# Peptides against a protein of PDB entry 6A30: the designs that were tried, part 69

Target 1, 150 residues: chain A of PDB entry 6A30
Amino acid sequence: AQDADNVLQPIMDLLDSNLTLFAKICEKTVLKRVLKELWKLVMNTMERTIVLPPLTDQTMIGTLLRKHGKGLEKGRVKLPSHSDGTQMIFNAAKELGQLSKLKDHMVREEAKSLTPKQCAVVELALDTIKQYFHAGGVGLKKTFLEKSPD

## One batch from the design tools (peptide; made by RFdiffusion4, then SolubleMPNN)

Design b2_p19_2_s4 (from b2_p19_2, 10 letters changed)
Fold by OpenDDE base, seed 5:
Structure b2_p19_2_s4 (fold): chain B 150 residues (1-150), chain A 19 residues (1-19)
Amino acid sequence: as target 1 above (150 residues)
Amino acid sequence: SKMLEELQKFIDEQKKKIL
């Protein structure tokens, strides 16, 4: 819910102010045309906002983790014996390697399909946007909103 | 931010055509 609100609220705030003006000054046919184009733009905007940020965040987190991993070498953590320290570094590197593989799997899965969380956000967002563009029956027809290829 | 800018640009273009 919060993720959907973060995506929708800025769009809705912009639309509410401007569509109220358009509704007053435009004929019904012109208004419907504007609403159809806005619908396409909002759908595209929503797709970009939901699909792209997780990849960017994972890349940033990966870069941050890589930067912090280099910083940890200079921290004088008294690793007790040379043998145990090397084994701990090897185990930590192995765990990091497994985490990187898991991350690559998650990124690869996210690149191919929306996560269940993203799907839930998209569903909630779509319902809210459909209700908004329908505007109690004075906006776009439900059949158009449901059959839109966007 | 870029997406909102694109939306605002579209709205402004429509205003210019209608007003």
Scores: peptide ipSAE 0.104, ipTM 0.733, DockQ to the pose 0.814
Fold by OpenDDE base, seed 2:
Structure b2_p19_2_s4 (fold): chain B 150 residues (1-150), chain A 19 residues (1-19)
Amino acid sequence: as target 1 above (150 residues)
Amino acid sequence: SKMLEELQKFIDEQKKKIL
């Protein structure tokens, strides 16, 4: 349980910060697309966090989040004027694009077989994250979360 | 707003379980 919490807490903090912002600035359809990309990111990040040694995990997640989050901090949520909305979508898309580049860097590390303990942590974390992204039915569809190859 | 509320509720519930 504690190991799962240690993995989940940084992910949840990231998701909280980003989703709160995205839900304020994005229409429902755009928000769903953002959620799908965040889902992929979270799955990939979680896999790495559990497979990598604990000391590098917090720093890598923190560094990844900080590198992507620094682009977000300058976005003082000005109520998007019609012109600002397009730029915010572009910035969100640019951030998502940076997250996709992170995925390409992530695929190259050998799929180390998870230990039984790591598998149990992953399963618990996956269930929690699925519930989060489903968000009582207002988020992503359960069918998408269950069939995701990520 | 409803989605945010449900997400925040979920987060708050998870935080309570971790603490």
Scores: peptide ipSAE 0.019, ipTM 0.533, DockQ to the pose 0.041
Fold by OpenDDE base, seed 4:
Structure b2_p19_2_s4 (fold): chain B 150 residues (1-150), chain A 19 residues (1-19)
Amino acid sequence: as target 1 above (150 residues)
Amino acid sequence: SKMLEELQKFIDEQKKKIL
């Protein structure tokens, strides 16, 4: 449980910050598309966090989240005008695209079999994240979340 | 707004479980 919480907390903080913004600026259809990309990002980040050696994890997640979160300064989010919203979506999509490229560089390390402990952490984390992205039925469909490569 | 509300509720519930 505690290990799952340690993995989830940085992810949840990222999601809280980004989804709150996106839900304010995006239409429902666009928001669902953004959620799908965020889902992929979260899955990839979680996989890396759990598979990578513990010593790099907090700093790497923190740095990845901070490199991608640095654009979200704590400033009182003035409701961006419609034009600002489009630019924010574009920037967010660009950031998500950069994270996908990071996937290709890290795939080179041999998929070390997860320890039973790591598997349990992944399973718990996945269930929590699936519930989050489903958001009581208003978010992503359960069928999408279950069919995503875990 | 409904999606945000449900997401926020979920986040708040998870925060309460972690704390």
Scores: peptide ipSAE 0.019, ipTM 0.522, DockQ to the pose 0.040
Fold by OpenDDE base, seed 1:
Structure b2_p19_2_s4 (fold): chain B 150 residues (1-150), chain A 19 residues (1-19)
Amino acid sequence: as target 1 above (150 residues)
Amino acid sequence: SKMLEELQKFIDEQKKKIL
């Protein structure tokens, strides 16, 4: 429980500070889109935080990200100039998709089965986050939260 | 910390688009 709280608390604090504002200023459709993207980001981030062994050295993540960042420049897929917003979502989704591929690469090296402790922390964290994003029914649908592949 | 920075960056980008 304490380990889950330590992982979640900073995320929750950040979300609480900003989602109230988004709820006030965004239309329902825009808000749901933002919440879906935040959900994906939180899931991905939480997975890395829990699954990654306590990286004693902050330096290793920075170096891995820098090394892989250089190779992706050459794929000039001229995506047609559809509006900047779609491209940013596509890039964010592509980054999330690349994070899924990074998950596949990290899972390939770190296919160390989550320890039973890590599994328990993940499960508890997932339940808490699902409840948060559901927000008593005003947030994301339960069906989305349960069927999310993230 | 890096995680929170990424989340914050995303939130800030969304704020820029909405506001």
Scores: peptide ipSAE 0.103, ipTM 0.727, DockQ to the pose 0.807

Design b2_p19_3_s1 (from b2_p19_3, 8 letters changed)
Fold by OpenDDE base, seed 5:
Structure b2_p19_3_s1 (fold): chain B 150 residues (1-150), chain A 19 residues (1-19)
Amino acid sequence: as target 1 above (150 residues)
Amino acid sequence: DEKAKEALEKFLKSIEEKL
């Protein structure tokens, strides 16, 4: 409980100050749209901060670049002809697809590395955030928050 | 509506920067 509160307090203070203002000035339909975008942002940030180790994009990119950097021997980069450009885009798209799979694998492996205590803190934090975004029934629907893929 | 949209975008960006 205390650890969850310590993690959430900075986010909750920011959200409370601003959402109270938006709740007063925004139409209900606009407010719901704002809340949906904030929900996605908060969930994605929690995933990156709690589930993903602080592999700063720089450390993951740096470690990936270091692992791949051993294979770039000084082969004279002949400027690929216009036909090779399409193949490079296809290879880059394939690498991006592999990076997405690697991300999913890393998230899944790191989610397994969470201690039972950390899992309990995350569950409590998620429940608190869901209640906050529900806002006593004036916010997002419980069914949306529970079934959110984020 | 455009001012409200701009204020919202600035707010979302501010949250993204703090998170």
Scores: peptide ipSAE 0.020, ipTM 0.541, DockQ to the pose 0.348
Fold by OpenDDE base, seed 4:
Formats: sequence, structure tokens, C-alpha cells
Structure b2_p19_3_s1 (fold): chain B 150 residues (1-150), chain A 19 residues (1-19)
Amino acid sequence: as target 1 above (150 residues)
Amino acid sequence: DEKAKEALEKFLKSIEEKL
């Protein structure tokens, strides 16, 4: 449990910040599309991260997210007026694009077989992320999350 | 776990109020 939380916390903090912004500025249909793309990105990132040693991953993901996040000055995200909304969408989309680059910088070490303990941590992490994206029924459908090939 | 769950629930509720 604690190992899963430590791996997920940096990703969750980033997702919460960006999705809170998207929920404020996007229509329901646009938000669902953004959530689907984020789901794919998170699943692909987890698949690559699981191959790395859990302790090294926390530090690397935290350091990489912190290194790329240092350009976000603690600017109090004022709710954008309509004109600021487009610029905020662009900035948030640019941050998501940086997550995609983070995916490319994750060194593919050789796929070591996961131990049963590592598998249990991954399953718990996946369940937590599925609950997150399901959002009590307002987010992605359970059928999409369970049948996702990602 | 509980802090992450609470943050998640708060975020989900914020989405629910806007959808």
C-alpha cells in the first residue's frame, strides 16, 4: 500500500492540478476526451515505470516532475476569464505534452519479471487509478476502464 | 492512503459540480 501511494502521489498531484483546471474551463464532451487521453498516457507511463525498481522510480518521477514543474511558478491559478481560458488550455496542454516527453526520457531498463509483491502493488495502483478516472460515474465508464487495451 | 482518497474525492466532487 505505502509503496503504491509513494509511486502514485507525484502523478496524482499533477493530474489533480491539471484536471481541476480542465474541469473549470472545458465542456463535458471535451473533458471526457481529455480524460481518455490522460488514461492512455497514465497507463503507458505505469507500464514503463513498473519495469523500473520501485524506490528508484519514486525519486526519478518525483525529480523529473519537479524538474519540469519548477517552471510553474506558484502563480495562484486565478479562474481564467474567457480570454485567459484559451491560454490556460494551451498551457495545460503544453504541460501534458511535457508528460509525453517524460515518457521518452524514462530509461527502458531490461524487463525484469515482477515479483508477486510488485504485482500486488501494481494491481492496487491500477484499482486506485480506475476509481480516479471513474469519478463516481461522472468520469470514464467502468466498461471502458476494464476493457482498455492500454 | 486517506489523504490521497480525500483529495481524490474532493477533485471528483469538483468535477461533478461542473458537469
Scores: peptide ipSAE 0.016, ipTM 0.426, DockQ to the pose 0.044
Fold by OpenDDE base, seed 2:
Structure b2_p19_3_s1 (fold): chain B 150 residues (1-150), chain A 19 residues (1-19)
Amino acid sequence: as target 1 above (150 residues)
Amino acid sequence: DEKAKEALEKFLKSIEEKL
């Protein structure tokens, strides 16, 4: 409970301050659209923060270097010629694609590595957020919160 | 409506930066 509250409190304070303003200035249909986008954002951020520990650029680089480090022979750094720009973009896109697959694989491994305690904290946090976004029936519908793909 | 959209976009960005 306390750990979930500590994680949620900064988000809740930000939401409370701004949603009060939006509730006053927005028409009800606009407010519902805003709340849906906020819900998606909060869910995506929670997924990235809790399920994906922030892969610091260093940890990503370290894991990439560990996986690719078998092939880097000591080849002398020749300055890339102008024709290498497209190949660099293609290699960067391929590396980004491999990073995305690695990210998906790490997400899957880390999501599987959540301790029962962490799962309980996440479930409690999700229930609290659902209750908040429902706002006693004036917010998002329960059916939307339950069927959300996020 | 445009001011509300701009305020919303700023708010969403502020959330993205803080989360």
Scores: peptide ipSAE 0.022, ipTM 0.558, DockQ to the pose 0.343
Fold by OpenDDE base, seed 1:
Structure b2_p19_3_s1 (fold): chain B 150 residues (1-150), chain A 19 residues (1-19)
Amino acid sequence: as target 1 above (150 residues)
Amino acid sequence: DEKAKEALEKFLKSIEEKL
């Protein structure tokens, strides 16, 4: 439990600080799209983090984020000064969706088999994230979270 | 729309700061 919370805390802090604001400002359809792209991003980040040795988890999340952030820097989206806020959010969601596709191009470093303890931490982490993205029914549908191939 | 822009910018910045 505590190990799962420690692994998730940086992601949860990022999500909690921003998604609460988006939930108030965005239309439900836009919010759902953003949540779907964030779900894919979180799942891909977790897959990469969990396959890597436990001692580097915080540094690896930061490094994975930084490696992807350099990809985001090369995609300097000049936010057009006159675009509707909905279009900006859609563009940002589209970019997050492109980050999820990076899964196909990342060389599978040899996925060391997770220990039973690591599997239990992952399962708990996944349940916590699913509960967060479901947000008491205002977020993503349970059926999407359970059937997602991500 | 302006609040959505500010929220998005803050979100992107918060991602960038955690990168």
Scores: peptide ipSAE 0.022, ipTM 0.511, DockQ to the pose 0.360

Design b2_p19_3_s2 (from b2_p19_3, 8 letters changed)
Fold by OpenDDE base, seed 3:
Structure b2_p19_3_s2 (fold): chain B 150 residues (1-150), chain A 19 residues (1-19)
Amino acid sequence: as target 1 above (150 residues)
Amino acid sequence: MEEAEKALKEFLESIKKKL
């Protein structure tokens, strides 16, 4: 539940801002076209948010940092001299490059199979968004929402 | 959830009044 709400909140904010504006300015026929394009945009945004956790999701960085943070006992390591600074920057850049490759691998493996938790979040999010776009029968038809390839 | 549901209902009602 809470994880689905966190994924849906940015999408709902986008929908509330744009649909209120479009409902004001669009005729009924234009509004239906706008709703179809917004549906595609929401599906693509949801896919990116669930399959590709945003780069800013502190939880993945926090979990990686928590696994590495338990090993740094305060060993009084002497600061080595000025020449080691360039090599430390080079090693840090190399580690960042390896983290980027690991991130690309993790993103590519997560794209192959949603975890059962991710599937449950997607299902709940889809039902909520379908209800939103159906709008009690005023928005998009249920048959369109169920047959969308997005 | 309750605020999003309320905003959704208000938005849906705004659409219903125009359609």
Scores: peptide ipSAE 0.016, ipTM 0.473, DockQ to the pose 0.041
Fold by OpenDDE base, seed 2:
Structure b2_p19_3_s2 (fold): chain B 150 residues (1-150), chain A 19 residues (1-19)
Amino acid sequence: as target 1 above (150 residues)
Amino acid sequence: MEEAEKALKEFLESIKKKL
């Protein structure tokens, strides 16, 4: 449980920050598309994060996520004009896209089989993330989350 | 876990109000 929370917390903080912005800016259809892309990104990031580093590398994920999170605190959320909203989406997408770069650093370690403890952490993390993306039925459909090849 | 679940729920409720 605690290990899963420690793995999830940085991802959830990033998701909450970005999704709050997207929920403010995006129309429902656009938001669903964003959620689908975020789902793929999170699944791909988790697969890499859990398979490749020992649990000690939580600091690297946290450090990579923290370096980019500092800029967003102080701005009075003026509803960005349509132009500013696009730039904010682009910036948020760029920040999320940096999670994909975490791949290139991690791929070099041999695909170690997950220990039973790591598998349990993954399963709990996946369930939490599925619940997150399902959003009590307002987010992604359970059938999409369960049938996702990601 | 509870705080993340709460933050998530609040976020989801904020989305639900827009959807």
Scores: peptide ipSAE 0.016, ipTM 0.455, DockQ to the pose 0.044
Fold by OpenDDE base, seed 5:
Structure b2_p19_3_s2 (fold): chain B 150 residues (1-150), chain A 19 residues (1-19)
Amino acid sequence: as target 1 above (150 residues)
Amino acid sequence: MEEAEKALKEFLESIKKKL
């Protein structure tokens, strides 16, 4: 449990900040596309974070995710005009694009088989993230989350 | 888990307000 929460917390903080913004600005069709790309990114990040040695990379991911999360001061978001919304989406998409660069700094250590303890942490983390992306039925469909090759 | 459920609920409410 605690190990799963430690792995999930940086991801959940990132998802909460970005998805709240996207939910406000994006149309339903655009939001679903963003959610699908975020799902793939989260799955890929989790696979790499859990397969990689826990100590050094967790601090780097947490530090990189924390460095990018500090730029969203809770400025009282006056509902941005349609032009401001597009710029905010572009900035948020640029921040999410920088998470792809985090992919390049994660040392490809050999895919050592997960220990039974690591597998249990992954399963618990996956269930929590699936629930988050499903969002009581308003998010991604369960069939997409279960059949994703990621 | 509890923080994820809270974030989920807040996200759900943000989507519901838009739909």
Scores: peptide ipSAE 0.017, ipTM 0.456, DockQ to the pose 0.047
Fold by OpenDDE base, seed 1:
Structure b2_p19_3_s2 (fold): chain B 150 residues (1-150), chain A 19 residues (1-19)
Amino acid sequence: as target 1 above (150 residues)
Amino acid sequence: MEEAEKALKEFLESIKKKL
């Protein structure tokens, strides 16, 4: 349980900050598309974070997320003007794009079979993330989350 | 788990207010 929460916390902090903004700016159809792309990104990031040795990567992901997270103070998000909303989406997409570039620099160290402990952490993490993306029925459909090959 | 449920609930409430 605690190990899963430690792995998920940086991802959840990023998701909460960005999804709250997207929920305010985006229409329902656009938001659903953003949620699907975020789901793929989270699955890919989580797989890497858990497969890699826990000690070194928590510091790198935590440092990368902490360096970028300092800019989004809990400032009362004034409804950005239509121009500011586009720039915020572009900046958030750029941050998500940097997480995708972390994809290319994380060398496929040998896909060592997950240890039973890592499997249990992944299962608990997946259930928590599925609940988060389902969002009590207003987010992604359960059928999408269960049938996703990601 | 409890913090994720709270964040989820707040996000849901934000979506519900828009919809």
Scores: peptide ipSAE 0.017, ipTM 0.457, DockQ to the pose 0.046

Design b2_p19_3_s3 (from b2_p19_3, 9 letters changed)
Fold by OpenDDE base, seed 3:
Structure b2_p19_3_s3 (fold): chain B 150 residues (1-150), chain A 19 residues (1-19)
Amino acid sequence: as target 1 above (150 residues)
Amino acid sequence: DEKAEKALKELLEAIEKKK
């Protein structure tokens, strides 16, 4: 449980910040498409965070999160003007794109078979993330989440 | 807004290109 929480918390904080923004600025159809891409990104990031030694990934995710966490000053969310919203989407895009580049720099070491402990953490993490992305039925459909490769 | 939709498409394309 604690290991899953340690992996999930940074991801959830990132998701909460970005999804709140996207939910405000995106139409429902656009939001669903963004959620699908975020789901893929989260699944990939989670797989790496669990499969790779915790130290390198936490530092990389933490460094990525820390570098970008400075930009969301908790200032009163003035509804960004349409121009500001586009720039925020672009910045969020750049952030998500950097998470994707983390894919290329993490040497695909041989798919080490997950230990039973790692499998249990992955399963728990997946259930939590599935529930989060489902968002009580407002988010992604259960059928889509279930078809995602575990 | 068309601008937001365009920005999102560009974002999604950028994410896909980096996969």
Scores: peptide ipSAE 0.019, ipTM 0.513, DockQ to the pose 0.099
Fold by OpenDDE base, seed 5:
Structure b2_p19_3_s3 (fold): chain B 150 residues (1-150), chain A 19 residues (1-19)
Amino acid sequence: as target 1 above (150 residues)
Amino acid sequence: DEKAEKALKELLEAIEKKK
């Protein structure tokens, strides 16, 4: 449980900040695409974090997530005027492009066999993230979350 | 996780406001 929370906390902080912004600025169709890309990124990040030795995990997730989060200046949620909303969408799309590039730079290290403890942490983390992305039925479909090869 | 549930709720509310 504690190990799962340690892995999930940085991911959930990133998801909360980014998805709230994207939900405000994106159309429904764009938001679904954003959610799918974020889902893939989260799955790949979790796989690496749990397969990598535990000592580097928080710093690597935090560094990977912060390296992409630095482009999102926290502060200027001015109420988007229509013109500001368009610029925010372009900035968000640019950040999504950077997240996609991160995914490509995330070389799959050879999947070492997870210990039973690591498997339990992964399962708990996956259930929490699936619930988050499903968002009571308004987010991603369960079928997509379950059939994702990631 | 309480934080995950809160984030979920906030996301739901943000999505519902766009309907």
Scores: peptide ipSAE 0.017, ipTM 0.455, DockQ to the pose 0.047
Fold by OpenDDE base, seed 2:
Structure b2_p19_3_s3 (fold): chain B 150 residues (1-150), chain A 19 residues (1-19)
Amino acid sequence: as target 1 above (150 residues)
Amino acid sequence: DEKAEKALKELLEAIEKKK
């Protein structure tokens, strides 16, 4: 449980930050697409975090997020105009898309067989994330979450 | 994380209310 929380907490912090931004600028349909891409990103990040040695993981998630999140400067929250919001969504989606390409490179890294402990952490983390993305039925459909190849 | 699920739910509900 604690190991799962340690893996999930950085991911959840990222999700909360991004979703707060997206909730301000996105329509419902766009948000659903963003959530699907975030789901893929989270799955990929979890796979990396659990398969890679734990000590580098917080820094790597933080670095991956910082390397892609450099555009989130602490700048004054000017309410972006509708056009600026669309461009921000496009940029964020592009960044998320680049992170998804990082999946193809990860799958090629030798599938180190997860230890039974790592498998248990992954299962618990997956259940937690599925619940999060389902959001009591308001978020992603259960069928999508269960059938996701990610 | 129940807190995170709640946060996402609240965000999605807030978006639905803006429609």
Scores: peptide ipSAE 0.018, ipTM 0.493, DockQ to the pose 0.047
Fold by OpenDDE base, seed 4:
Structure b2_p19_3_s3 (fold): chain B 150 residues (1-150), chain A 19 residues (1-19)
Amino acid sequence: as target 1 above (150 residues)
Amino acid sequence: DEKAEKALKELLEAIEKKK
């Protein structure tokens, strides 16, 4: 449980921050698309976080997430005009795309079979994240979350 | 987890109300 929380908390913090931003700037249809991309990102991040040897430093995940999140300076959220929101979505999508490329550059170290403990943590984390993204039915459809190959 | 789910739900509901 605590190991799952340690993995999930940074991801959830990132999600909360990004979703709050996206909810402000995105139309519902765009938001759903963004949520789908975030879902992929979360799945990829979880895969990396769990498959990467225990990099002891919460700071690295935090730094990877922060390096990608550092564009969110503390600045006064001026309601970006409709044009600025689109550019932010584009930039976020581009960053998500770069994260997918980062998957290609991670040396496929042999997918060390997750230990049974790691598998249990992953399963718990996946269920939590699925519930989060489903958000009581207002988020992503269960069918999408369940059928996602990610 | 429940808090995060609630936050997301509230956020999504707020978006739906803006339509």
Scores: peptide ipSAE 0.017, ipTM 0.493, DockQ to the pose 0.047

Design b2_p19_3_s4 (from b2_p19_3, 9 letters changed)
Fold by OpenDDE base, seed 5:
Structure b2_p19_3_s4 (fold): chain B 150 residues (1-150), chain A 19 residues (1-19)
Amino acid sequence: as target 1 above (150 residues)
Amino acid sequence: DKKAEEALKKFLESIEKKL
């Protein structure tokens, strides 16, 4: 409990100050859209901070760039013709899809490294955040928060 | 609507920087 509160307090203070203002000035439909984006952001941040070891985005990007950097021999960059641009976008989209799968695999492997204590803290933190985003029924629906893929 | 969208974007960016 205390460890979960210590982890959540900075986020909760930031959210409470700003969401109280948004709740007063925003229409219900706009507020729900804001809450959905904030939910995604909070979940992604918790995943990176608690579940992923502090691989700074720089260290993951740097390690990924270092692993891929051995294959870029200095091939003379012929300016790809307009047809090659579509193929590069498709390849980049495919690589992004593979990066998503790699992320899911890494998260799944690292989630196994969480101690039972850390798992209990994360579960408590998730319940607290779900309750906050539900906001007594004026926020996001419980079914959305429980079934969120984030 | 555009001002609200821009304010929301700035807010999300501010949260992203603090998280």
Scores: peptide ipSAE 0.020, ipTM 0.539, DockQ to the pose 0.362
Fold by OpenDDE base, seed 4:
Structure b2_p19_3_s4 (fold): chain B 150 residues (1-150), chain A 19 residues (1-19)
Amino acid sequence: as target 1 above (150 residues)
Amino acid sequence: DKKAEEALKKFLESIEKKL
C-alpha cells in the first residue's frame, strides 16, 4: 500500500490540481475529452514507470514534476475571469504537453518481469486510478475504464 | 460543475483514506 501511495501521490497531486481547474472552467463534454486524454497519459506513464527499474519511487516523479513545476509559484489560483480561464486552460494544456515530453525522456530500460508484490501494487494503483476517473459516475464510464487498451 | 467538484473531492478523500 505505502509503496503504491508513494508512486501515485505526485501524479495524484498534479491531476487533482489540474482537474479541479478544468472542472471549474470546462463544459461537461470538454471535461470528458480532457479526462480521456489524461487517462491515456496516466496509463502510459504508469506502464513506463513500472517497466523502469524501481528508482527511489518518490524522488523521480516528484523531482521530474518539481523540476518542471518550479515556475508554478504558490499563487492562490483565483477563479479566472473568462479571459483568465482561457489562459489557465492554455497553461494546464502546456503542463500536460510537458508530461508528454517527460514520457520521451523516460529511458526505456529492458522490461524486467514484475514480482508478485509489484503486480499487487500495480493492481491496487490501477483500481485507485479507475475510481478517480469514474468520480462517482460524473467522470468516465466504468465500461470505458475496463475496456481501455491502455 | 458543482456535482463534479464534489464527486472529485469525495473521491480524493476516499483515496486519502485508503492510502
Scores: peptide ipSAE 0.020, ipTM 0.471, DockQ to the pose 0.065
Fold by OpenDDE base, seed 2:
Structure b2_p19_3_s4 (fold): chain B 150 residues (1-150), chain A 19 residues (1-19)
Amino acid sequence: as target 1 above (150 residues)
Amino acid sequence: DKKAEEALKKFLESIEKKL
């Protein structure tokens, strides 16, 4: 409970301060659209923060370097010629594509690695957020919160 | 509507920056 509250409190404070303003200035249909986008954002951020520990660029680079580091022979760094720009973009896009697949694989492994305690905290946090976004029936519908793909 | 949309966009951006 306390760990879930500590994780949620900064988000809740931000939501409370701004949703009160939006509730006053927005028409009901606009407010519902806003709440749906906020729900998606909160869910995506929670997924990235809890399920994906922030792979700091260093940890991603370190894991990539560890996985690819078997092939980098000591070849003298020749300055890339102008034709290498497209190849660098293609290699960067290919690395980004491999990073995306690696990210999906790591997400799947890390999501499987959640301890029972972490799962319980996440479930409690999700229930609290669902209740908040439902707002006693004036917010998002329960059916939307339950069927959300996020 | 456009002002509300812009305020919403700024709000979402502010949330993304803080999360």
Scores: peptide ipSAE 0.022, ipTM 0.552, DockQ to the pose 0.361
Fold by OpenDDE base, seed 3:
Structure b2_p19_3_s4 (fold): chain B 150 residues (1-150), chain A 19 residues (1-19)
Amino acid sequence: as target 1 above (150 residues)
Amino acid sequence: DKKAEEALKKFLESIEKKL
C-alpha cells in the first residue's frame, strides 16, 4: 500500500492540479478526449515503470521518458496562435496519443516477471488510478477503464 | 478561450517536463 502510494503520488499530484483546471475550462466532450489520452499515457508510463526494474528515483522515469521521447520528432507543436481553443486541445490530445504509441517503439526488453510483491503493488496502483480517472463518475466510464488494453 | 488555451499549453508543458 505505502509503496504504491509513493509511486502514484507524483502522478496523482500532476493529474489532480491539471485535470481540475481542465474540468472547469473544457467542454465535456473535449475533456473526455483529453482524459482518454492521459489514461493511455499514464498506463503506458506505469507499464514501463513496472516492467523496467523498479526505478528507485523519480529522476529515472523522467530520464527513460526523455530517452525514448527523443524519437518524437522535435515537432514543437507550434500551437497555431489563431486556432480556436478546441483545436489546441485537439492537437494536445493528438500529441498525447502519439506519446502512448511510443509503447510500440519501446524495445520489448524481456518482460522480467514481476515478483509477487511487485504484482501486488501494480494491482493496487491500477485500482487507484482507475478510481482517480473515474473521479466519482464525472471522469472516464468504468467500462472504458476495464476494457483498456493498457 | 484564450485562458483555456494557455492552461492547456501549460499542462502539456508540465507533462512533457515530468516525462
Scores: peptide ipSAE 0.022, ipTM 0.513, DockQ to the pose 0.339

